# Peptides against a protein of PDB entry 3OGK: the designs that were tried, part 178

Target 1, 307 residues: chain A of PDB entry 3OGK
Amino acid sequence: ATPDRLSRRFPNLRSLKLKGKPRAAMFNLIPENWGGYVTPWVTEISNNLRQLKSVHFRRMIVSDLDLDRLAKARADDLETLKLDKCSGFTTDGLLSIVTHCRKIKTLLMEESSFSEKDGKWLHELAQHNTSLEVLNFYMTEFAKISPKDLETIARNCRSLVSVKVGDFEILELVGFFKAAANLEEFCGGSLNEDIGMPEKYMNLVFPRKLCRLGLSYMGPNEMPILFPFAAQIRKLDLLYALLETEDHCTLIQKCPNLEVLETRNVIGDRGLEVLAQYCKQLKRLRIERGADEQGMEDEEGLVSQRG

## One batch from the design tools (peptide; made by RFdiffusion4, then SolubleMPNN)

Design b1_p25_3_s4 (from b1_p25_3, 11 letters changed)
Fold by OpenDDE base, seed 3:
Structure b1_p25_3_s4 (fold): chain B 307 residues (1-307), chain A 25 residues (1-25)
Amino acid sequence: as target 1 above (307 residues)
Amino acid sequence: SWERRRRILEELRKAPPILEYERPE
């Protein structure tokens, strides 16, 4: 489809999702003839799609100018922006979005690549937004944003239910977790082993409604922090956990209400058997190929056609 | 290890899933 055709056909469009490039080309340059740039779409949104409140760009090239134009065009009418695996922008573009779209409810930039200039965008969001429900910069590399701003967002946005972050030290998010009283989903962070303080995470207090979880770099030593509320876990993202096959088995057995599992093939046939045995409410299962395959001597860490 | 973490992240970004299951509603 073309932007002009879209607006002519759907002048009252409220939600738009664009996919710019095939998965196989994720790391390749997008030719212009692919329509991988959002620019013509943003132009059309600005001119002719004045009821648009939700925008999802997937695997597209997005410039700061594009974001600025979108932000100004939609302003407080923009409720959802998802920059899903996008590239080409900087944090200045994000700043424009949060500055002009004060009532944004969903802001996602998961797996997007960008140039980080500062942490002002998150600070601005923290200072002015009270509408946020979903914040997702999972699998991104922000080094200049403040956990304190995340805490402020949690305090001010009472409808905040899902937060996925990059590599924040989990202990820096204690204040965030305390403030995020209605949080149901959390992914990301960083669990870092400390030989000198092996129990440093054991006293973490998670939001009471937390049921969808993915702690990055969680190993078997940290896994027990989930046990007190494992029965209420409905979704686990173990893609970036450091769990072996037996660790998977241990955790899965404690999650009888698990509905969604995302993990790597390290779960193995054994893990799948345990999953089938203990998780009768499972709705979705995604198993990715991980680096675990390369060099794993233990056959239990492989998913075969038998499973 | 950090290296393992990096490799996992890199592989997951480009590799398709080996298994997808969705229970019909």
Scores: peptide ipSAE 0.049, ipTM 0.699, DockQ to the pose 0.599
Fold by OpenDDE base, seed 1:
Structure b1_p25_3_s4 (fold): chain B 307 residues (1-307), chain A 25 residues (1-25)
Amino acid sequence: as target 1 above (307 residues)
Amino acid sequence: SWERRRRILEELRKAPPILEYERPE
């Protein structure tokens, strides 16, 4: 498909998802000769897709100019922007989006690669947005954004239900969690082991509706912080947790209502057996390879063909 | 350790899933 053909056929299109470089066996919606640039699509959106409110770019090259054009073209009509594993932009592009699209509900840049110039984009979002429902910069590295801005967003956006962040120290997000009264999903943060204060996270208070969770770098010492509400957990992202096979078993047994699990090969056949035994509501399971395969201490952390 | 965490992150960015299951409706 080409941008011009799309707009001619669907001038009133409201949602667009483009996949530039799919995984193996996936359909590539972008012609190979375009190299996965969003520019021609943004041009078409700006000129001919006047009702487009949802844009999802996956594995595409996105420049600041592209984002600026998109932002100005759609303005407050843009409700969803997902930069999924994209590259080529800076935080200036993000700033343009949040400046011009002040009623945006979903902003995602998960696993995107960008140049960080400052933290203004998050501050601007905090200052002016009250519509945000989903904020996702999971698996990104921001060093110049403030957790206070995230707290402000939580306070001002009453419909905020899902937030995924980078490597914020989890204790810096206490104010955010307190403010995010309707939050159902949280992923990211950073749990840092402290031998001198082994229970520094034990008093962490999560939003009462939290049921989808993925705490980065969570080890067995931190895992107990989930136990008080483990029964209400519906989704777990353990991809970046530091849990061994037995730790997986321990946690899974405490989550009988688990519907979605994402983890690494370290779960092992034993973990899968425990999962099958205790999680009868499981709807989705994803297991990925990780550093565990390089030779970890726990030899059980392998998924075989038995599973 | 930081090194382990970093390694995990790097590997996951490159690794396709080895198992995917979704219960049909």
Scores: peptide ipSAE 0.048, ipTM 0.716, DockQ to the pose 0.522
Fold by OpenDDE base, seed 2:
Structure b1_p25_3_s4 (fold): chain B 307 residues (1-307), chain A 25 residues (1-25)
Amino acid sequence: as target 1 above (307 residues)
Amino acid sequence: SWERRRRILEELRKAPPILEYERPE
């Protein structure tokens, strides 16, 4: 499809999702410069899709100019922007979005590749937005943004229900969690091992409504922080957790209301058995192939046809 | 270790899922 054909057929389009790469290739590391450019679409949005409030670019090349044009064209009418595995932009483009689209509800840049110039975009978002419901920069590498801005967002956006972040030290997010009273989903962060202080995370207080969770680099020593509310957990993202088979079993047994599990092959047949036994509400299971420690490629740590 | 963490992340991005199950409605 072409932008002009779409606009002619659906001039009152509210939501647009563009995929720049074939579905079959979504699971692969594909060169960032291999994909479609959003430029012609942004042009068409600006000119002919005046009702568009939701934009989802997946695996597209997006420039700062594209984002700036989109931001100015839709302004406060833009409710959702998802830059899903996109590339080509910098934080200047993000700044433009949050500057002009002050009523944005969903901002996603999960797994996008970008040049980070500063943390102004998150600060601007924190200073002016009160509408945000979903913020997702999961699997990104921001180094210049402030956890304090995230806390401010949580305080000001009372409808904030889902936040996924990059490699923030979890302890830096204590204020965020305290402020995010309605948060239901959190993914990302960084749990860092400290052999000298193994229980440094034990006093973390999570939002009361938290039920979808994925803590990056969570190991067996940190896992107990979930136990107080494990029965409340409905979705677990363990893709980037550092849990072995037995750890999976331990955690799964404590999550009887689990509906969605994403994990690595390390769960093994044993973990799957435990899952079947204790998680009767399970609706979705995703098992990825990960590079686990040597020896995990045995029967216990490997999902087989028996599972 | 950081190296292990990074390796896991990288490998996950390269490989397709082993299993994906969706419970029917």
Scores: peptide ipSAE 0.047, ipTM 0.694, DockQ to the pose 0.639
Fold by OpenDDE base, seed 4:
Structure b1_p25_3_s4 (fold): chain B 307 residues (1-307), chain A 25 residues (1-25)
Amino acid sequence: as target 1 above (307 residues)
Amino acid sequence: SWERRRRILEELRKAPPILEYERPE
């Protein structure tokens, strides 16, 4: 519908979710501006939706001006902002959000495309927020943010339970993991293989409550770091792991309480059989396409209709 | 294996999932 119709019908709306593109749309293959602009919606929020505390934009164009207007209009009443696969903004827009919305609980920018000017937004968040529960900039490219700010957030936000990040070197997040005592979910980071230091990551200490995990670029050499707490893992994101079929089988059989698995076609029919055998509590399974076919030597690394 | 990582990331963004299973309630 239209923004004005929404506000007239639901003046006390607390949560708004807007989808700009079809779910099946491929983010990188569709023109960036096709998702539609949030501007008219932000205008309506600012003027007429005074009870709104949760905003979710999916596959839409969001400008810094839009974010600034939203931030100032909702201020500390804004608890959730999800910029899900959005584009058109810079880190200045994010800075405005965290500056004005000091009590934000959920901040998501997963798979959003933006221009990075600096890391001030994360620093500002670290300096002033104590309410954050979910921070998600998974599958983004931030190069100017500081792991120290993430650590500060973990220290100050005692309700922080889920953090998904971009390509931080995992060893730079040691302080973060130590501070994030209540963290249940972590995804992202970057595991970088060092041939000269095979045990580079073996001394990583994860939060004790961690049960949902997805370490980017985790290979078979790094996978053993999960074994001590594999029994408590409920969700695995292996989309960006560098595991072969056999590696999947090894890990899955060590996770009897697994409820959610996201991985690539490399799991193969064999991996699916192992999953069915060992993970009786499985609730959700997602298999994505990957580049595995180009480098896969094992025919079992393909999921067929048999599985 | 940076090239492999890059290819994986690119391909994941170009195609819908092969399979999505949700256990019935």
Scores: peptide ipSAE 0.048, ipTM 0.700, DockQ to the pose 0.606

Design b1_p25_4_s1 (from b1_p25_4, 13 letters changed)
Fold by OpenDDE base, seed 1:
Structure b1_p25_4_s1 (fold): chain B 307 residues (1-307), chain A 25 residues (1-25)
Amino acid sequence: as target 1 above (307 residues)
Amino acid sequence: SWVVREVPDLDPAGKLGTGLEVERL
């Protein structure tokens, strides 16, 4: 299919997902240019797909010009943009999106690579958006964005339910968590060990509806911050946690309502036994092989426990 | 080649969308 053939067949298309690189192809083994450019698709969207509300680019090359064209063409009609494992853009492209698409509900850049010019895109989003439901720049590196803008977004976007971020110090997000009253999912941040202040995170207050969680660099000393609400946790992302097998066992025992677990091989057979014993509602288990084993990206070991 | 499929899409919050998936093969 070509973009022009697609628009002729589906002129009233509301949602489009483009996958440039095959799932089976290890992202790291395929040159970036093999994923394909979004440009011809953005041109077709701009000209002929006037009802398009949702765009998902996965493993594609996206330029700032592509984002600018998309932003101007869809404007406030664009509700969802997902740049999933994309590359080729800068924060100027993101700025164009948030400037022109002021009613965007989902903005995702998870695992995308980009050049960071400034933090203006997040500031613009904070100043003008009240519609945001999902913000996801998980596994990205933003050094120039402000946690204060994230707090402003939480205050202004009453439907904000899922936020995934990079390596913000968790203590800088206290204001964000207080403002994000309807937040159900949080991933990312950075927990940093302080030998002089071992309990520096013990007073963290999470949103009351939080049930999907992944805290980066969470070790056994920080893990107790989850215990007050562990029974309401439905999804845990432990891929970037600093937990050993025994720590996994301790945490899993406290999460009887766990439905989704994402972790590393460190869980071990013992952790899996504990998981089977205590987590009877488990629907999905992802075990990623640690850095020493170049694990295939998409080996989601779906252990469907048929209970 | 590009393959077109009608597929449901879930956002990270679990909201269901419907649309087309176009995959390069």
Scores: peptide ipSAE 0.284, ipTM 0.826, DockQ to the pose 0.033
Fold by OpenDDE base, seed 3:
Structure b1_p25_4_s1 (fold): chain B 307 residues (1-307), chain A 25 residues (1-25)
Amino acid sequence: as target 1 above (307 residues)
Amino acid sequence: SWVVREVPDLDPAGKLGTGLEVERL
């Protein structure tokens, strides 16, 4: 449907998800200009979709001008913005969003490609937002944002339940974890092994409600930091963990309440057997191909409880 | 009741465009 047809058909639309290029575009099978610009949709949102509170762009081209127009048009009525695998914007566009949408609850840029000018967008969010529930810039390359702003967000946003970040040194997030009292989900960070300091991460204190977790670059030496609360873990993202098959087995055995596992083919048949034995509440299993092993297909399997 | 519908955005020639998921009251 054209944007204008959408607004005429759904004048009271509250949530819109736009899917641009299909996954096949990742293989250069689809022209770059195929159906990917949000501009016509942002124009229609701005003019005619006055009740729209949630916008999700997936695999679309989004300019700073598009973000600025959306921000000004929806202002405090915008509760959710998801830039999922989008491109074409800079941190200036993000700054416009957080400046004008002071009551935003969900802000996602996961796997988006952008030009980073500065860290002002996160600082502005930290200074003025108290409504944030979900912040997700997982698998992004922010180098100019401050962990202190993330801590400020955690202190000010009492409903903050899910945070996914890029490659922050996990020790820089100690203040964030202390402040984020209601946090249930955390993904990202960076664990850096130090042979001279084997206990570097052993004193990390995680939020008490944390049950969905994915620590990037977590190796077998860092894995024990999860053991004190492994029984409450419901979701693990091990896609970026540095765990071998036996390490997977060790961790899985400690997570009897695991509902969702995302990992690489390194889990192997042995890890899957252990998973079946110890994780009776498992609902979803995702296995990605490792960079080194071209062989196994992405099996997104619903692990049905074998009776 | 909320109705979520995915509607393909086809051009007049039937070429696939943007896929939509809409949530209505």
Scores: peptide ipSAE 0.108, ipTM 0.668, DockQ to the pose 0.035
Fold by OpenDDE base, seed 2:
Structure b1_p25_4_s1 (fold): chain B 307 residues (1-307), chain A 25 residues (1-25)
Amino acid sequence: as target 1 above (307 residues)
Amino acid sequence: SWVVREVPDLDPAGKLGTGLEVERL
């Protein structure tokens, strides 16, 4: 189907998801321009899909002009925008979205590659949005956005339940966590070990409803910050944690209500045994190979074929 | 609601290998 054929078939379309580039493009095996541009779809949305409230672009090329056109065409009717592993835009495009789509509930740019011009988009979002439920720029690099704007968003958006961020120092997010009273999910941040201050993060207070968590660079010294609420944890993302097999065992034993675990091969057969013993509500397990774990067949921190 | 999965012809907008998911609520 073409965009025009789609609109003729589904004039009352509410949600659209476009999948572009295949996974092989992530490994530079396919040119960046492979997989398609969103431009013709944005044109069709603007002209003929007037009931569309949710847009998800996955592995597509998206320009600032595309985002500007989409923003102006859908305005406050746009509830969800997901730029999932997209490229081709700058923070100017994001600024247009948050300026015109003041009632957006979900804004995602996870793993997208873009040029960062300034932090104005997050500031504008903080100043005008009160509807946000999900904010996700996980696995992105922002250097020009302010943690204060994130705190303002938390204060103003009472329905904010899920926030995933890049490499903010976790201590800069203390104000955010205090304001985000209904937050259930947090991923990202940065834990920076200080050998001279082993208790650097021990006074960190998380939102009371937090049950889905993934702290980047969390090591065994920081892991105890989770123990006071480990029994309420339902999802753990440990893909970017700095935990060894024994650390996994320690944490898993404290999470009897765990439903979803995402981790690396370092969990090992021992960690899987502990998981099976203590986490009876487990629904999903994802184990990824770490780049550093490739070829280490002789180390204890590996999942065997029997596991 | 309708959910449709297609591999659209995106010429000249794209190349083969693009997929489409649509939902009518």
Scores: peptide ipSAE 0.135, ipTM 0.661, DockQ to the pose 0.034
Fold by OpenDDE base, seed 4:
Structure b1_p25_4_s1 (fold): chain B 307 residues (1-307), chain A 25 residues (1-25)
Amino acid sequence: as target 1 above (307 residues)
Amino acid sequence: SWVVREVPDLDPAGKLGTGLEVERL
């Protein structure tokens, strides 16, 4: 089998990244069960890859049993686990990982689909881990985890530099932001506009080192919360922001050190002109068509082919 | 088919190790 051949060739393997499904799977063109099970790889890892510290599964089917086996086999030697766009597991599998891998530094579940049983995995992580550097469950739906556990993680993990979360109300993360003194990157959360309380987010205090961020549902009324530290922003994720073309122009002008921008087509040619004018350090630009924009080909603010 | 790519991996002490990227086509 492919796993066995690899372990024989690379007995001292430290890092493994598996990509199980092609991008075409995003369009339901490939059956979910098409060759994407991690089980044979986990078996090989458990038996023969004793130096493996980093595991990245991308678009794989991962069961709780697979996670449990991996956790027990690698234990505190496992530093990185990335379940990137994976499916087939529950929070019980995550609990096994954090219970047995107490020195894990990177835990990622970005865009993974899972069954949520409880929030115990995050609680266990909060109670026992002091090594965490990266926590990423961006674009996931955890409803049973506690913001308090995230705060505890921030307090205990002094090397915590990147946190990406789902749809937490940002005000519930005030304690987390206060504790996360070394945080450089934050993505996710939920900004909820309240017409009756337009300034509800204005007193939000961000970590002093924050320079990479993406606040979900940030509109023009919330955007000013970034202005005090806009000059130190190096990466913006505006894919899920509620900003129009003019709002983009306003924000971009305040971010002269911007290196990476991810946004939607709403930035328009005007936004791109402003970006070129003010962001001389720009290294990467990603423009996507929003789901709402698939029908708006004729609206002012679309990026032309000349951009 | 599986495509295998070797990638460098550094431990915290700076020791070079082996990393693999394995992609199914």
Scores: peptide ipSAE 0.309, ipTM 0.823, DockQ to the pose 0.023

Design b1_p25_4_s2 (from b1_p25_4, 11 letters changed)
Fold by OpenDDE base, seed 1:
Structure b1_p25_4_s2 (fold): chain B 307 residues (1-307), chain A 25 residues (1-25)
Amino acid sequence: as target 1 above (307 residues)
Amino acid sequence: SWEVSEVPTLTPAGKLGTGLEVVRT
């Protein structure tokens, strides 16, 4: 479809999802031609799609100018923006979005590649937004944003239910977790082993409604922080956890209500057996296979028969 | 029943990988 054909056919379109052509590129090596350019679509949105409230770009090239045009064209009518695996923009583009779209409910830039100029976009979001429900910059590299702004967002956005972040030190998010009373999903952060303070995370308090979780760099020493609420966990993202097969077994058996598991080959046949035994509500299992990990002994068809 | 599909994944090392997605239907 072309932008002009779409707008002519659906002038009252409320939700648009565009997918660029998949590229066989490494996550940290995005080519300049990654996806398609959103520019012609943003132009069409600005001119002819005046009821559009949800935009999802997947594997697209998005410039700051594109974001600025989109922001100004839709303003407070924009409820959802997802920059999913996009590239070509800077934090100036994000600043424009949060400045002009003050009623945005979902802001996603998961796995996007961008140039970070400052942390103003998150600060602006914290100062003016009270509508946010989903914030997701999972698997991104922000170094200039403040955990305090994230805490402010949690305090001001009472409907905030899902937050996925980059490599914030998890202890810097204590204030955020205390403020995020309705949070159901959290992914990201950074757990850092400290030999001098082995129990530094043991007093970490999570939001009471938390049931979808993925903590980056969680090892077996940190894993016990989940045990008090493991029975309420419905989704686990263990892709970036530092858990061995036995650690997987230990955790999985404590999560009888698990519906979604995302993990790596390290779970092994034993972990899958434990999963089948203890997680009868499992609906989705994703096992990643990387070049740095050994393959599972079980065939694809055998994995599905265990559950 | 279970449906199995191959999906593109990103490893912790940032490499493009492959994965299995198993969905109960």
Scores: peptide ipSAE 0.040, ipTM 0.564, DockQ to the pose 0.518
Fold by OpenDDE base, seed 2:
Structure b1_p25_4_s2 (fold): chain B 307 residues (1-307), chain A 25 residues (1-25)
Amino acid sequence: as target 1 above (307 residues)
Amino acid sequence: SWEVSEVPTLTPAGKLGTGLEVVRT
C-alpha cells in the first residue's frame, strides 16, 4: 500500500501505526538510514487524513520538518504521538509538537535516538499543557531537560497517570512525586548507591496510587523503599535493577498482587519458584538475557528448563 | 513495499476506533 491509496480508502482514519524497519535493525546490523522515512505519510496526513488523532511511528526515520508539518496539520486534534525507536530528529522537532499540539495526551519517545539541542520542548510542555496522561522518554538520553519542568507538568496535568523517564537522579524528582497525585506508573530514574549514606532514599515519598514501577539501578540497599507499598504493586520492571537472585526472592514475596514481571535471567529457577508460590495473579512474565549473565558460572543465577 | 492491516483501536475513553497498522515489507 502507498500513502495516497491509504488516504483514499480510509479518509476518516483516526489512528495510524507505521513500522518501518525489521527487528534486525535493533542490533545495528542495518544502517540507521535504511528506508522507513515518514515524510510521504506525513504529507498524506497533512492533506487528507483530517480526523487522525493518534500517530505511532515505530523504527522510522523522522525529521524535524516531518514533526513540524505533522504538528501544524493536526494541532490540538493530535492526542497521541509515539516516536517508538525512531531516529533523525532533534529536540527542535519535539518543540514544534508541544508548541502546536497543546492538547496532546500521550507523548512517547521511548528508545528513540535524537540530537539534543536544549530542554525547551519540556519547558514548553510544562507551560501550556494540561491534558497530558502519558509521558514516556524511557531509555533515552536527555541531559538538558529540567526536573522542575517535570514537576510543573505533574502539577498542571491532573490526569497524568504514567511517566517514564531517563536517568534523572531520583532525589531530584521528589517535587515531581509530590505533585503527581494520580500517578500509577513510573519507570526510569537513577538510584545512585552511596556507601556513606545508605539510607539516602529511605525518606522518598511515592505517589499513593503507584502500582507499576521500574526503578533503574535499584540495588538491595534501595529495594526496601518499595516495601511500604509492595502489596499494591501490580507491575515490576526489573530489567535495569541491580538485584541478584536472592533479592528477587525477597521482593517477589512482598508483592502478592503482582500481575506483570519483567526481569533478567538472574531471577533463576529459585526466583521463579518463589514467583509461582507468592504471585497467584501473575499474567505476564518476561525474562531477558542480560549481558552480565554470560560470565555467571553459578547455576543459581540462570533460568533452566525446570523453571 | 508496505503492508496495511486494519486493527481495532481503543481510546482511553473506551471508544472503539478504526486504526491501521502499516508495515514495510
Scores: peptide ipSAE 0.039, ipTM 0.559, DockQ to the pose 0.024
Fold by OpenDDE base, seed 5:
Structure b1_p25_4_s2 (fold): chain B 307 residues (1-307), chain A 25 residues (1-25)
Amino acid sequence: as target 1 above (307 residues)
Amino acid sequence: SWEVSEVPTLTPAGKLGTGLEVVRT
């Protein structure tokens, strides 16, 4: 489909999802200049798709200029922007989006590659947005954003239900969790083991409605922080957890209402058996087999064809 | 019933891996 053909056929389009590459093409394998530019689409959106509220670019090249044009064209009518595995922009582009689209409800840049200039975009979002429901920069590398801004967002956005972040130290998010009273989903963060303070995370208080969770670098020592609310967990992302097979078994047994599990091959056949036994509501299972784990000859850490 | 598919995935290290996606239908 071409942008012009789309607008002619669907002049009242409210939601647009563009995929620049097939699903088999992972972000890290896509050159930044492969030619999947959003520019012609942004032009068409600006000119002819005046009712568009939701934009999802997946595996596209997106420039700051594209984001600026989109932001100005849609302004407060833009409710959803998903930059899913995109590249080519900087935090200046994000700043433009949050500056002009003050009623944005969903902002996603999961697995996107960008140049980080500063943390102003998150600060601006914190200062002006009260509509945000979903914020997702999972699997991104932000070093210049402030956890305080995230806390401010949580305080001001009462409908905030899903937040996925990069490598924030979890202890820096205590204020965020306290403020995010309606949060149902959290993914990301960073749990860092401290031999001198083994219980440094035990006093973490999670939002009461939290039921979808993925904590990065969660090991067996940190895993107990989930136990008080494990029964309410419906989705668990263990892709970046540091759990062994037995740890998986322990956690899964405590999550009888689990509907979605994402994990690595380390779950093993044993973990799958435990999953089948205790998680009767399971709807989706995703198991990752990484090249970095291919050398692990641990029989328990392998999912066989039987599982 | 369950639908099983093999999908490319990213490891925690950001490398391409192979994943199994199982969806209950």
Scores: peptide ipSAE 0.036, ipTM 0.480, DockQ to the pose 0.606
Fold by OpenDDE base, seed 4:
Structure b1_p25_4_s2 (fold): chain B 307 residues (1-307), chain A 25 residues (1-25)
Amino acid sequence: as target 1 above (307 residues)
Amino acid sequence: SWEVSEVPTLTPAGKLGTGLEVVRT
């Protein structure tokens, strides 16, 4: 199919998902230039897809000009934009999106590569958006955005249910968590262990409805912060946690209603046994190969045929 | 080339309808 053929066949299209590269591209098996440019699609969207509300680009090359064109063409009709593992844009492109698409409900840049010029895009979003439901820039490196803008978003967007962020210090997000009364999912942040302050994070207050969680760099000392609401946890992302096998066992036992677990091979056969014993509602398990797989030394930290 | 398939599209606010997934081949 081509963009023009698509619009002719589906003039009333409301949702479009484009995939530019296969998964193998993540491992540098496919040159970056093999990826599809969104430009011809954005042109077609602008000209002929007047009812399009949702756009999902996956592993596409997206320029600031593309984002600007898309933003102006769809304006407040754009409800969802997902830049999923995309590249080629800067924060100027994001600024254009949030400036023109003030009723956007879902904004995702997860695992996208971009040039960060400033934090204006998040500030603009905070100043004007009240519709946001999902904000996701998980596994990105924004250094110039303000946690205060995130707090403002939480305060103004009453339907905000899912937020995934980069490496914000978790303590900087205290205000955000207080404001995000309806938040159900949070991933990201950064927990920084302080040997001199072992209880640094113990007084963190999470949103009451929080049930899907992934805290980056959470170690065994920070893990207890989950215990007060562990029974309501339905999804855990432990991919970036610093938990060993025994820590997994401890946490899993606290989460009897767990439905989705994403973790590394460090969970081991023992962790899987505990999971099977205590988590009867489990629907999905994802085990990723982490750096810990290189150490064949700890049999307990490896998933075998037993698991 | 691009391949197109119909896929359901859901948001937290509900189903938007049937969308399209376009994959470059």
Scores: peptide ipSAE 0.042, ipTM 0.659, DockQ to the pose 0.026

